# Peptides against a protein of PDB entry 4GXB, part 152

Target 1, 277 residues: chain A of PDB entry 4GXB
Amino acid sequence: VPTEEVSLEVLLSNGQKVLVNVLTSDQTEDVLEAVAAKLDLPDDLIGYFSLFLVREKEDGAFSFVRKLQEFELPYVSVTSLRSQEYKIVLRKSYWDSAYDDDVMENRVGLNLLYAQTVSDIERGWILVTKEQHRQLKSLQEKVSKKEFLRLAQTLRHYGYLRFDACVADFPEKDCPVVVSAGNSELSLQLRLPGQQLREGSFRVTRMRCWRVTSSVPLPSGSTSSPGRGRGEVRLELAFEYLMSKDRLQWVTITSPQAIMMSICLQSMVDELMVKKS

## One batch from the design tools (peptide; made by RFdiffusion4, then SolubleMPNN)

Design b2_p23_6_s4 (from b2_p23_6, 9 letters changed)
Fold by OpenDDE base, seed 1:
Parts: structure tokens; sequence; C-alpha cells
Structure b2_p23_6_s4 (fold): chain B 277 residues (1-277), chain A 23 residues (1-23)
């Protein structure tokens, strides 16, 4: 792509649009810096955020595709997909809520965390009771962003990334699940027929390894599951998990977001390693 | 035809370089 000056749209988690003037040849960090400058986010806080490629759903929700890597050209990465459904989103890129303290000391950082948290609650990524929801609404009405965040930090799945409904082979084959990544774990929520909602917690510290597999289904003549077109790539995330002492078991998740899940796993492990050092 | 990327951890929990396989 020729080097040209372009206007690039970057979205916040709440769908707010940030327009930045960049070069088509600008790398991820260059674009991130441009977004930070546009928002008046200080340079020392840029590292707490990342750019993500997402697909906007019909309901306006974002399906996270992947984190943009340092060597990528965000303009090219999004435009090469030739679909307006794909967007670039700015989001916080750390897992430990302790880092919120650093970010929320700045007005712009506080606003970004607040907007993201409100959006995550509205989307059902953060789980709230009726009473908690009432308390959050009261704080929102008072525009008490700090108090809102402090309460939100105590909520179930605060800071988690929620994925689209998918399928796992645990606890049973072809089990419909909702996967969320956060707090150094994958949470698998499932409802089996006639059963209550169950959650499986898979801590990354108990994962020996994981893999992402991409496969093209062979046209097997018989089971034309109607909705998957003949050429759709199947993605799977599998991880080997220490279920008990000396008992390893593979768990496989079939999801078009398997790549994003693996990125989350790596990111959570990396953050844990930084804390141990 | 498929591809596989495997992420391994060492005994200390450090991530090893990913192994990429093509089928």
Amino acid sequence: as target 1 above (277 residues)
Amino acid sequence: LGSEITYLRDENGNLLPPVVRHY
C-alpha cells in the first residue's frame, strides 16, 4: 500500500469514535500514540492500553478477533478485510485491577476505565446482582467515577474479556459454553439440559500447555450442518490442564475466537511473570 | 490441511517459544 495520510477511526469500548490522522505505513504503536494524543492521555499511560481488531455484531457488540501486534499496520489490517464490520478498538491491556490505581490517577485514564467498565456491565461481561446494579446506577447518576470503579472492581468477572458463545468438549462433548478470560483464568460458563448454570474455572498456572488448531473441514457427504458454508475454517483452542495431582486432561474449545483466547492466555502468563520478578 | 501452534511452559512456568506445525 502506498504511504498516504489517512483518517483512521478508532473506537472506545462504548463505541465512541476517535478519529486520528495517520500514515497508512504507521505501525500499531504509532497509531496508539496518535489516539493517546487525541484523547490527551499522557505518554506514561499509553502502555496500559492496546489496539484490538474486532468485528461489530448486529447488536453493536464487539467480537474480539485479535490484539494488533507491534509490527502490524492498523490501517492495512482493518481495511484489507474489506468489510465495514471490522473495527479497531482501544481497550486496557492488563489483567490485575491493581494497575487501575495507576491509570485512574489521571483524568483521561479514569474516563477510559469508567467508559469501558460501564460498557462491560451493559454488555453483561461483568456479572451484577440487582442490588449491585442499583448501587452502580446511583454512582453513575452522581458521576462518581472513582467510587463506581471501586465498586466495579469487586464484581464477578471484573476485567474479564467475554467471548461469543461457542462449544467445548468439557464437561461433556459438544457442550455449549460461554468463555471469559481474566484474573489468570479461563472461565467456562455452561448450562446443561435440566441443570443449573455451572462455571468451570481453569487457572493458567495449572495449564501445562495450550494449542490453537486451524482446520478446513473435508466435505464429508452426509452431515451438511446447514449453516457452515463449505469453506469455513474451524479454529480450536486446546489446553492440557492439571485437574488433580498427577492428572492431566485436555480440554478443547471450538471457537472462531480461539486465536484471541490464546493471546489472552499468553498475556495473562506474561503479566504473572512480571509480578514474580 | 491444517496448522497448529503449541505454547509450552517450562517447569518454572515460563513460556517457551511456540511450536508451529503445518499439516
Scores: peptide ipSAE 0.233, ipTM 0.826, DockQ to the pose 0.797
Fold by OpenDDE base, seed 5:
Parts: sequence; C-alpha cells; structure tokens
Structure b2_p23_6_s4 (fold): chain B 277 residues (1-277), chain A 23 residues (1-23)
Amino acid sequence: as target 1 above (277 residues)
Amino acid sequence: LGSEITYLRDENGNLLPPVVRHY
C-alpha cells in the first residue's frame, strides 16, 4: 500500500469514536500513540492499553478477533477485511486490577477505565447482583468514577473478556458454553437442560499446554448448520489441564474466537511471569 | 487440511516457542 495520510477511526469500549490522522505505513504503536495524544493520555500510560481488531455485531457489541501485533499496520489490517463490521478498539491490556491504580491516577486514564467498565457491565461481561447493580447506578449518577471502579473491581469477572457463545467438549460433548478469560483463568459457563448454571474454572497455571487448530470441514452432507457456509474454517482451542494430581485431561473449545482465546492465555501467562520476576 | 499451533510451558511456566504443524 502506498504511504498516504489517512483518517483512522479507533473506538473506545463504549463506542466513542476517536479519529486520528496517521500514515498507512504507521505501525500499531504509532497508531496507539496517535490515539493517546488525541485523548491526552500521558505517554507513561500508553503501555497499559492495546489496539484490538473486533467485529461489531448488530447490537453494537464487540466480538474480539485478535490483538493487533506490534509489526502490524492497523489501517491495512482493518481495511484489508473489506467489511465495515470490523473495527479497531482501544482497551486496557493488563489483567491484574492492581495496575488500575496506576492508570486511575490520571484523569484520562480514569475516564478510559470507567468507560470500559461501564460498557463491560452493560454488556454483561461483568456479573452483578441486583443490589450491586443498584449501587453501581447510584455511583454512576453521582459521577463518582473512582468509587465506581473500586466497587467494580470486587465484582465477578471484573477485567474479563467475554466471548461469543460457542461449544466445548466439557463436561460433555457438544456442550454450549460461554467462555470468559481473565484473572489467569478461562471460565466456562454452561447450562445443561434441566440443570442450574454451572461454571468450570480453568486456571492457566494448571494448563500444561494449549493449541489452536484450524480445519476446513469437508462438505459432509449431514449437519448443515444453516448459517455457516459449507467452506468456513473451523477453529478450535484445546488445552491440556491438570484436573487432579497426575491426571491430565484435554478440553476442547470450538469457536471462531479460538485465536483470541489463545492470545488471552498467552497474555495472562506473560503477565504472571512478569509478577514472578 | 489443517494447521495447529501448540503452546508449551517449561517447568518455570515460561512459554516456549510455539510449534506449528500443517496437516
């Protein structure tokens, strides 16, 4: 692509649009810096955020596709998909809520975390009780952003990424599940017929390994799920988990977001390693 | 035809270079 000046749209978690003038040849960090400058985010806080490629759903929700890598050209990455449903989103890129303290010290950082958290609650990524919801709404009405975040930090799945409904082979074959990644785990929520909501928690520290598999299903005549065109790539994330002492078991998740899930796993492991150092 | 990327951790929890396989 020839080097040209372009206007690039980057979305915040709440759908707020940030327009930046960049070069088509600008890498991810260059674009991130441009976004930070536009928002008046200090340079020392840039590292707490990343750019993500997402697919915008009809309801305005974001399906995370992947994190943009450092060597990527965000303009090319998004435009090459030739679909307006794909967007670039700015989001915090750390898992430990302790890092919120650093970000919250700055007004812009505080606003970004607040907007993200409000959005995550509204989208049901963060799980809230009725009472907690009431408290959060009260704080929101008072525009008490710090107090709002402090309460939110105590909530279930704070800081998690929630994925689209998918299928897993655990606890049974072909189980419909909702996967969330955060706090050094994958959470698999499922409701089997006639059963209560169940959650499987898989800590990354107990994962021996994981893999992403891409396959093209052969046109086998039978189970045409109507919506997937016969030629769609099937993605799976499998991980080998230490269920008990000396007992490893594979768990496989079938999801178009398997790549993003694997990125989350890697990122969570990386952060844990930094903390141990 | 498929591809597989496997991520392994060492004894210290460090990620090893991913293993890529094509089928």
Scores: peptide ipSAE 0.240, ipTM 0.830, DockQ to the pose 0.812
Fold by OpenDDE base, seed 3:
Structure b2_p23_6_s4 (fold): chain B 277 residues (1-277), chain A 23 residues (1-23)
Amino acid sequence: as target 1 above (277 residues)
Amino acid sequence: LGSEITYLRDENGNLLPPVVRHY
């Protein structure tokens, strides 16, 4: 692609548009810096955020595809998909809420975290009771962003990324699940027939390994699941989990977001390693 | 046709270089 100056749209978690002038040849960090500059985010806070490729759903919700890598050209990465559904989103890129303290010291950082948190609550990524919701709304009305965040930090699945409904082989084969990543775990929410909603927590510290598998179904056999077009790549995330002492078990998640899930796992592990250092 | 990337952790919890397999 020829090097040209272009206007690139980057969205915040709440769908707010940030337009930046960048070169088509600018790498992910260059674009991130441009976004930070546009927002007046200090340079020392840039590292707390990342650019993500997402697919915007009809309802305006974001399905996270992947984190943009350092070598990527965000303009090319999004434009090459030739669909207006694909967007670049700025989001915080750490898991430990302790890092919120660093970010919220700055007005712009505070605003970004606030906007993200509001959006995550509205989308049901953060789980709230009716009473908690009332308290949060009261704080929003008062425009008390810091207090809002402090309350939000105590909520279930704060800081988690929620994935689209998918399928796992745990606890049973072909079990519909909703996966969320955060707090150094994968949370699998499931409802079996006649049962209450259950949550399986899989801590990354108990994962021996994980794998992403891409497969193209052979055209042969009759079980055309009607909805997936002939030739769609099947993605799976599998992880080997220490269920009990000396008992490892594989858990497999079938999801178009398996790559994103793997990125989250890696990111959570990396963050844990930094904290141990 | 498929690909598999396996991420392994060592005894200390460090990530090892990923193993890539193509089928």
Scores: peptide ipSAE 0.241, ipTM 0.832, DockQ to the pose 0.804
Fold by OpenDDE base, seed 4:
Structure b2_p23_6_s4 (fold): chain B 277 residues (1-277), chain A 23 residues (1-23)
Amino acid sequence: as target 1 above (277 residues)
Amino acid sequence: LGSEITYLRDENGNLLPPVVRHY
């Protein structure tokens, strides 16, 4: 791609558009810095955020595809997909809510966390009770961003990334699940017919290993999955989990977001390693 | 016929092998 100056749109979690003038050859960090500058985010806070490639769904929700890597060219990465549904989103890139304290000290950082948190609640990524929702709305009406965040930090799945509904082989084969990543775990939510929501927690510290695999289903005459066109790549995340003492078991998640899930796993592990150092 | 899956957690909140009941 020839090096040209372009206007690149980067979205915040709430859908707010940030337009930045960048070069087509600018790498992820260059674009991130441009976005930070546009928002007046201090340089020392840039590292708390990352750019993500997402697919915007019809309802305006974001399906996270992957984190943009350092070597990538965000303009090329998004435009090469030749679909307007793909967007670049700015989001916080740490898991421990303790880091919110650093970010919240700055007005812009506070606003970013607030916007993200509001969006995550609205999208049902953060789980709230009716009473909690009332309290949050009251704080939102008062525009008390700090208090809003402090309350939000106590909520279930605060700081988690929620994935689209997918399939796992756990607890049973072909189980429909909703996976969320956060707090050094993968949460697998399952609702069986007529049953309450069940949640399985897989702590990354008990994952011996994980892998992402891609496969092309052979044209088996049985169109068993309605809507998967012939030749669609199947992505799977598999991890070997310590279920009990000396008992390892493989768990496999079939999801088009398997790559993003693996990125989350690695990111959570990396953060844990930083805390141990 | 129904199935019940019970998620058990250890002291650290890690998932143990689920208990599956079929009705």
Scores: peptide ipSAE 0.037, ipTM 0.568, DockQ to the pose 0.031

Design b2_p23_7_s1 (from b2_p23_7, 10 letters changed)
Fold by OpenDDE base, seed 5:
Formats: structure tokens, sequence, C-alpha cells
Structure b2_p23_7_s1 (fold): chain B 277 residues (1-277), chain A 23 residues (1-23)
């Protein structure tokens, strides 16, 4: 793509649009800096955020596709898809809520975390009880952003990314699941027939390895999930998990977001490694 | 990392938790 000045739209988690003037040749960091400047986010806080490629659903929810890498050209990455459903989103890119303290010290950082957290609650990414929801609503009405975040930090799946409903082979074959990534784990929520909602927690520290695979399903006449056209690439995330003492078991998740899941796993591992150093 | 090495760092988990009262 020729180097040209363009207007690029970057969304916040709440769908707020940030328009930045960038070059088509600007890399991810250049665009991120432009967004930060537009928001008046201090330079020392830029590293706590990343740009993500997402698919916007009809309901306005975001399906995360991948994190934009440093060498990418965000304008090219999004426009090459030739679909308006793809967006670039700014989101915090760390997992440990302790880093919120650094970000919250700044007014803009606080606002970004607040907007993200409100959105995550509204989208059901953060799990809340009725009482917690009441408390959060009260704090939101008072515009007490710090107190709101402090309460939110205690909630289940705070800081998690929630994926679209997909399928796993655990605990049973072809089990419908909702996967979430955060706090150094993959959470698999599932409801088997006649059973209560269950959550499987797979800590990254107990994953020996993981891989992403792609395959083209053979047109077998069986249970075509109605939404996948014949011939769509099937992505799978498989990880080998230490279930018990000396017992490793493979778990496979079939999802179009398998790549994003693997990115999350690696990112969580990387953060853990930094903390141990 | 071997299973033994992983176990030194991590206690055996219960991979599945029960129902949570959600909204």
Amino acid sequence: as target 1 above (277 residues)
Amino acid sequence: MSPEELLKLNPPPNPFQGFYDLL
C-alpha cells in the first residue's frame, strides 16, 4: 500500500470511537502512540494497552480475532479484510490486576479501565451476583470510578477475555462450552444435559504444552452447525494438561478463535515469567 | 516441563467447580 495519510478509527471497549490521523505505513506502536496522544494518555502508560483486531457482532459485541503485532500495519491489517465488521480495539493488555494501580493513578488511565470494566460487565464477561450488580450500579450512578474498579477487581472473571460459544472434547466429546481467558487460566463454562452449570479451570501453569491446528472438514453429512458453511477452516486449540499426579490429558477446543486463545495463553505465560524474574 | 516438575510448582487442582449463582 502506498504511504498515505489516512484517518483510522480505533474503538474503546465501550464502542467509543477514537479517530487518529496516521500513515498507512505506521506500525502498531505508532498507531498506539497516536491513540494515546488523542486520549491524552501519558507515554509511560502506553505499554499497558494494546491494539486488537476484532469482529463486531450485530449486537455490538466484539469477537476478538487477534492481538496486532508490533510489526503489523494496523491500517492494512484491518482494511485488507474488506469488511466493515472488523475493527481495531484498544484494551488493556496485562492480566494481573495489580497493574491497575499504576494505570488508575492517571485520570485517563482510570477512565479507560472504567470504560472497559463497565463494558465487560454489561457484556457478561465479568460474572456478577444480583447484589454485586446493585452495588456496581450504585457506584456507577455516583460516578465513583475508583471504588467501582476496586469492587470490580474482586469479581469473578475480572480481567478475562470471553470468547464466543464453541466446542470442546472435555469432559465429553462435542461438549458446548464458553471459554474465557484470564488470571493465568482458561475457564470452560459448560452445561451438560440435565446438569447444573459447571466451570472447568485450566491453569496455564499446569499446561505442559499447547498447539493450534487447522483443518478443512470433509463434507461428512453429519451435524453441520447451521452457521458454518461447508468448507470453512476448522481451528482447534489443544493443550496437554496435568489433571492429576503423573496424569497428562489432552483437551481440545474447537473454535474460530483458537488463535486468539493461544495468544492469550502465551501472553499469560509471558507475564508470569516476568513476575518470577 | 515434566509432570513431576509441574507438580512441584502446582498442587493438584479440581478442574471443575460447581454451580455459581449468576444473574
Scores: peptide ipSAE 0.015, ipTM 0.495, DockQ to the pose 0.030; fails the geometry check
Fold by OpenDDE base, seed 4:
Structure b2_p23_7_s1 (fold): chain B 277 residues (1-277), chain A 23 residues (1-23)
Amino acid sequence: as target 1 above (277 residues)
Amino acid sequence: MSPEELLKLNPPPNPFQGFYDLL
């Protein structure tokens, strides 16, 4: 792609558009810095955020595709897909809510966290009771962003990334699940026939290893999955988990977001390693 | 397998214990 000055749209979690003038050759960090400058986010807070490639759904929800890597050219990465559904989103890129304290000290950082958190609640990524929702709404009406965040930090799946409904082979084969990543775990929500909603927690510290694989389904005559065209790549995240003492078991998640899940796993591990050092 | 088998495993006393690898 020739180096040209372009206007690039970067979305906040709430769908707010940030237009930045960048070069087509600007790397992820350059674009991130441009976005930060546009928002008046201090340089020392830039590292708490990342750019993500997402697919915007019809309902305006974001399906996270991947984190943009440092070597990528965000303009090229998004435009090469030739679909208006793909967007670049700014989101916080840490997991431990303790880092919110650093970000919240700045007005812009506070606003970003607030907007993200509101969006995550609205999208059902953060799980709230009726009473909690009432409290959050009250704080939102008062525009008490700090108090809102402090309450939100106590909520189930605060700081988690929620994925689209997918399939796992655990606890049963072809089990429909909703996966969320956060707090050094993968949370698998599932409802088995005739059962209540259950949540399984897979702590990254008990994952011996994980991998992402891709396969092309053989044209089997019974395409039982409505909507998967012939030749669609099937992505799987598999991890070997310490279920109990001396018992390892593979768990496989079949999802088009398997790559994003693996990115989350690595990111959570990296953060734990930083805390350990 | 029971959904209960999915339930939260007790974290190790040392939160940094365990093993992980990316293949």
Scores: peptide ipSAE 0.016, ipTM 0.495, DockQ to the pose 0.037
Fold by OpenDDE base, seed 2:
Structure b2_p23_7_s1 (fold): chain B 277 residues (1-277), chain A 23 residues (1-23)
Amino acid sequence: as target 1 above (277 residues)
Amino acid sequence: MSPEELLKLNPPPNPFQGFYDLL
């Protein structure tokens, strides 16, 4: 692609548009810096955020596709998809809420975290009770951003990334699940027929390994699930989990977001490794 | 971008790496 100056749209988690002038040849960090500059985010806080490729759903929700890598050209990465559904999103890229303290010290950082958190609550990524929701609404009405975040930090799945509904082979084969990544775990929420909502917690510290695989379903004659076009690539995330002492079991998640799940796992592991060093 | 291309950009970790031993 020839090097040209272009206007690139980057979205915040709440869908707010940030327009930046960049070169088509600008790498992810260059674009991130441009976004930071546009927002007046200090340079020392840039590292707390990343650019993500997402698919915007009809309801305005984001399906995270992947984190943009350092060597990528965000303009090329998004435009090459030739679909307006694909967007670049700025989001915090750490998992430990303790890092919120660093970010919240800055007005812009605070605003970014606040906007993200509001959006995550509205999208149901953060799980709230009716009473908690009332409290959050009250704080939102008062524009008490710090207090709002402090309350939000105590909520279930704060800081998690929620994925689209998918299928796992745990606890049963072909089990519909909602996967969320955060707090050094994969949370698998499921409701079996006639049962209450259950959650399985898979801590990354108990994962021996994981892998992403792609396969083309063989035209097996029978189970044409009507929605998967013949020939769609099936992505799977499989991880080997220490279920009990000396008992490893593979868990496989079938999801178009398997790559993003893997990225989250790696990111969580990396963060844990940094804390131990 | 194909899933295969995405996998090239985001390679999975070594399947033989024991994370629970490292963490």
Scores: peptide ipSAE 0.029, ipTM 0.701, DockQ to the pose 0.082; fails the geometry check
Fold by OpenDDE base, seed 1:
Structure b2_p23_7_s1 (fold): chain B 277 residues (1-277), chain A 23 residues (1-23)
Amino acid sequence: as target 1 above (277 residues)
Amino acid sequence: MSPEELLKLNPPPNPFQGFYDLL
């Protein structure tokens, strides 16, 4: 792509648009800096955020595709897909809520975390009781962003990334699940027929390894799942998990977001390694 | 970008080294 000055749209988690003037040849960090400058986010807080490629769903929700890498050209990465459904989103890129303290000391950082958290609650990524929801609404009405965040930090799945409904082979084959990544784990929520909602927690510290695979479904005559067109690539994330002492078991998640899940796993591992050092 | 190309950009960790062994 020729080097040209372009206007690039970057979305916040709540769908707010940030327009930045960048070069088509600008790398991810250059674009991130441009977004930070536009928002008046200080340079020392830029590292707490990342750019993500997402697909906007019909309901306006974002399906996370991947984190943009440092060597990528965000303009090219999004426009090469030739679909207006694909967007670039700014989101916080750390997992430990302790880092919120650094970010929320700044007015712009506070606003970004607040907007993201409100959006995550509205989307059902953060799980709230009726009473908690009432308390959050009261704080929102008072525009008490710090208190809102402090309460939100105590909520189930705060800071988690929620994926689209998918399928796992655990606890049973072809089990419908909702996967969320956060707090150094993959959370698998599922409801088996006639059972209550269950959650399985898979801590990254108990994962021996993981892999992502792609396959083309063979035209098997029978179970045409209605929605997958002929020839759609099937992605799977498989991880080997320490279920008990000296017992490893493979768990496989079938999801078009398998790559994004693997990115989350690596990111959580990296953060844990930094904390241990 | 194809799924295969995306996988090349985000390779899985070393399958022979458990994360819990590093911690």
Scores: peptide ipSAE 0.023, ipTM 0.679, DockQ to the pose 0.092; fails the geometry check

Design b2_p23_7_s2 (from b2_p23_7, 10 letters changed)
Fold by OpenDDE base, seed 3:
Structure b2_p23_7_s2 (fold): chain B 277 residues (1-277), chain A 23 residues (1-23)
Amino acid sequence: as target 1 above (277 residues)
Amino acid sequence: MSPEELLKKNPPPNPFQGFYDLL
């Protein structure tokens, strides 16, 4: 692609548009710096955020595809998909809520975390009781962003990334699940026939390894699950989990977001390693 | 530490403790 100056749209978690002038040859960090400058985010806070490729759904919800890598050219990465559904989103890129303290010290950082958190609550990524929701609304009405975040930090799945509904082979084969990544775990929410809604916690510290695989379904037999067009690549995330003492078991998640899930796993492990050093 | 060594240092809870009912 020729090096040209272009206007690139980057979205916040709430769908707010940030327009930046960048070169088509600018790498992910260059674009991130341009976004930070546009927002007046200090340089020392840039590392707390990342750019993500997402697919915007009809309802305005974001399906996270992947984190943009350092070598990527964000303008090319998004435009090459030739669909207006694909967007670049700025989001916080750490998991431990303790790092919120660093970001919240700055007005712009505070606003970014606030906007993300409001959006995550509205999307049902963060789970709230009726009473908690009332308290949060009261804090929003008062525009008390710090107090709002402090309350939000105590909520279930605060800081998690929620994925689209998918399928796992655990606890049963072909079990419909909702996966969320956060707090050094994969949370699997599921409802088995005749059972209550349950959550399974798969801590990354108990994962021996994981892998992403892709397969092309063979054009054979009749059970066309209606939604996947003939020839779509099936992605799977498999991880080997320590279920009990000296008992490892593979768990496989079938999801178009398997790559994003693996990125989250790696990111959570990396953060844990930094904290232990 | 290898992932295996990390796993050995943190003995797993009961496998059934990995799943809880959402209240």
Scores: peptide ipSAE 0.028, ipTM 0.617, DockQ to the pose 0.035; fails the geometry check
Fold by OpenDDE base, seed 5:
Structure b2_p23_7_s2 (fold): chain B 277 residues (1-277), chain A 23 residues (1-23)
Amino acid sequence: as target 1 above (277 residues)
Amino acid sequence: MSPEELLKKNPPPNPFQGFYDLL
């Protein structure tokens, strides 16, 4: 792509648009710096955020595709997909809520975390009781952003990324699940026929390894999922998990977001390594 | 550190306890 000046749209978690003038040759960090400058986010806080490639759904929800890598050209990465459904989103890129304290000290950082948290609650990524929801609404009405975040930090799945409904082979084959990544785990929510809603926690510290595989399904006539064209690549995330003492078991998640899930796993491991160093 | 190295340093609780009914 020839180097030229372009206007690039970057979305916040709440769908707010940030327009930045960048070069087509600008790398991810250059674009991130441009977004930070546009928002008046201090340079020392830039590292707490990342750019993500997402697919915008019809309802305005974001399906996370992947994190943009440092060597990528965000303009090229998004435009090469030739679909207006793909967007670039700014989001916090750490998992430990303790880092919120650093970000919240700045007005812009506080606003970004607040907007993200409100959006995550509205999208059902953060799980709230009726009473908690009432409390959050009261704080929102008062515009008490710090207090709102402090309450939100105590909520189930605060700071998690929620994925689209998918399928796992655990606890049984072809089990519909909703996967969320956060707090050094994959949470699998599922409801088996005639059972209550259940959650399984897979801690990254108990994962011996993981891998992503891709396959092209052979046109077998019986795949009842009407929307996947016969030629769609099937992605799977498999991880080997320590189920008990000296007992490893593979768990496989079939999802178009398997790559993003693997990125989350690596990112959570990396953060844990930094904390232990 | 590999996930395996993390396991050695921090043995987690029984993962079967990670599956619970959401009340």
Scores: peptide ipSAE 0.017, ipTM 0.491, DockQ to the pose 0.040; fails the geometry check
Fold by OpenDDE base, seed 4:
Structure b2_p23_7_s2 (fold): chain B 277 residues (1-277), chain A 23 residues (1-23)
Amino acid sequence: as target 1 above (277 residues)
Amino acid sequence: MSPEELLKKNPPPNPFQGFYDLL
């Protein structure tokens, strides 16, 4: 692509648009810096955020496709998809809520975390009771962003990334699940027939390995689910998990977000390694 | 660090972390 100056739209978690003038040849970090400058985010806080490629759903929710890599050209990455559904989103890129303290010290950082957290609650990514929701709304009405975040940090799945409904082979074959990544785990929410809603925790520290695979389903004469067009690539995340002492078992998640799940796993592992150093 | 290396360095304290009922 020729190097040209372009206006690039980057969304915040709440859908707020940030327009930045960048070069088509600007890499992910260059674009991130431009966004930070536009927002007046200090340079020392840039590393707490990343740019993500997402697909905007009809309801305005974001399906995370992947984190933009350092070598990527965000303008090219988003425009090459030739669909306006694809957006670039700024989001925090750490998992430990302790890092919120560093970010919250700055007004812009605080605003970003607040906007993200509000959005995550509204989208049902963060799980809240009725009473907690009432308290959060009261704090929101008062515009008490710090207190809002402090309360939010105590909530279930705070800081998690929620994926679209998908399928796993655990605990049963072809089990519908909702996967969330956070707190050094994959959380699998599921409801088996006649059972209550359950959550399974797969800690990254118990994963021996993981892989992403892609396959093209053979036209099996059996009723492919009506929504999967002929030739749609099936992505799977498989991980080998220590279920019990000396018992490893493969768990496979079938999801178009398998790549994003893998990125989350690696990111969580990387963060754990940093904390130990 | 590989996931395998992480597992070796950080064995889980409770091997029975599994599915919980969401009330």
Scores: peptide ipSAE 0.019, ipTM 0.517, DockQ to the pose 0.042; fails the geometry check
Fold by OpenDDE base, seed 1:
Structure b2_p23_7_s2 (fold): chain B 277 residues (1-277), chain A 23 residues (1-23)
Amino acid sequence: as target 1 above (277 residues)
Amino acid sequence: MSPEELLKKNPPPNPFQGFYDLL
């Protein structure tokens, strides 16, 4: 792609548009710095955020595809897909809520965390009771962003990234699940026939290894699941998990977001290593 | 650090993690 000056749209978690003037040859960090400058986010807080490639769904929700890597050219990465459904999103890129304290000290950082948290609650990524929802609304009406975040930090799945509904082979084969990543775990929510809603916690510290695989479904004549067009690549995340003392078991998640899930796993492991150093 | 190395250095406090019902 020739080096040209372009206007690039970057979205916040709430869908707010940030327009930045960049070069087509600018790398991820260059674009991130341009976004930070446009928002008046100080340089020392840039490292708490990342750019993500997402697909905008019909309901306006974002399906996270992957984190943009340092060597990538965000303009090229998004435009090469030749679909307007793909967007670049700015989001916080740490898992421990303790880092919120650093970001919240700055007005712009506070606003970004607040907007993200409101959006995550509205999307049902953060789980709230009726009473908690009432308390959050009251704080939102008062525009008490700090108090809102302090309450939100206590909520179930605060700081988690929620994936689209997918399938796992655990606890049963072909089990519909909703996966969320956060707090050094993968949370699997599921409802088996005739059962209550259940959640399983898979801590990254109990994962021996993980892998992403891609396969092309063989044209087996019979069970055309109606929605998967002929030739769609099937992605799977498999991890080997310590279920009990000296018992390892493979768990496989079938999802178009398997790559993003693996990125989350690595990111959570990396953060745990930094905290222990 | 590999996941295996992390597991060895930081054993989980509860060796039995299961599914729990959401209320």
Scores: peptide ipSAE 0.020, ipTM 0.554, DockQ to the pose 0.042

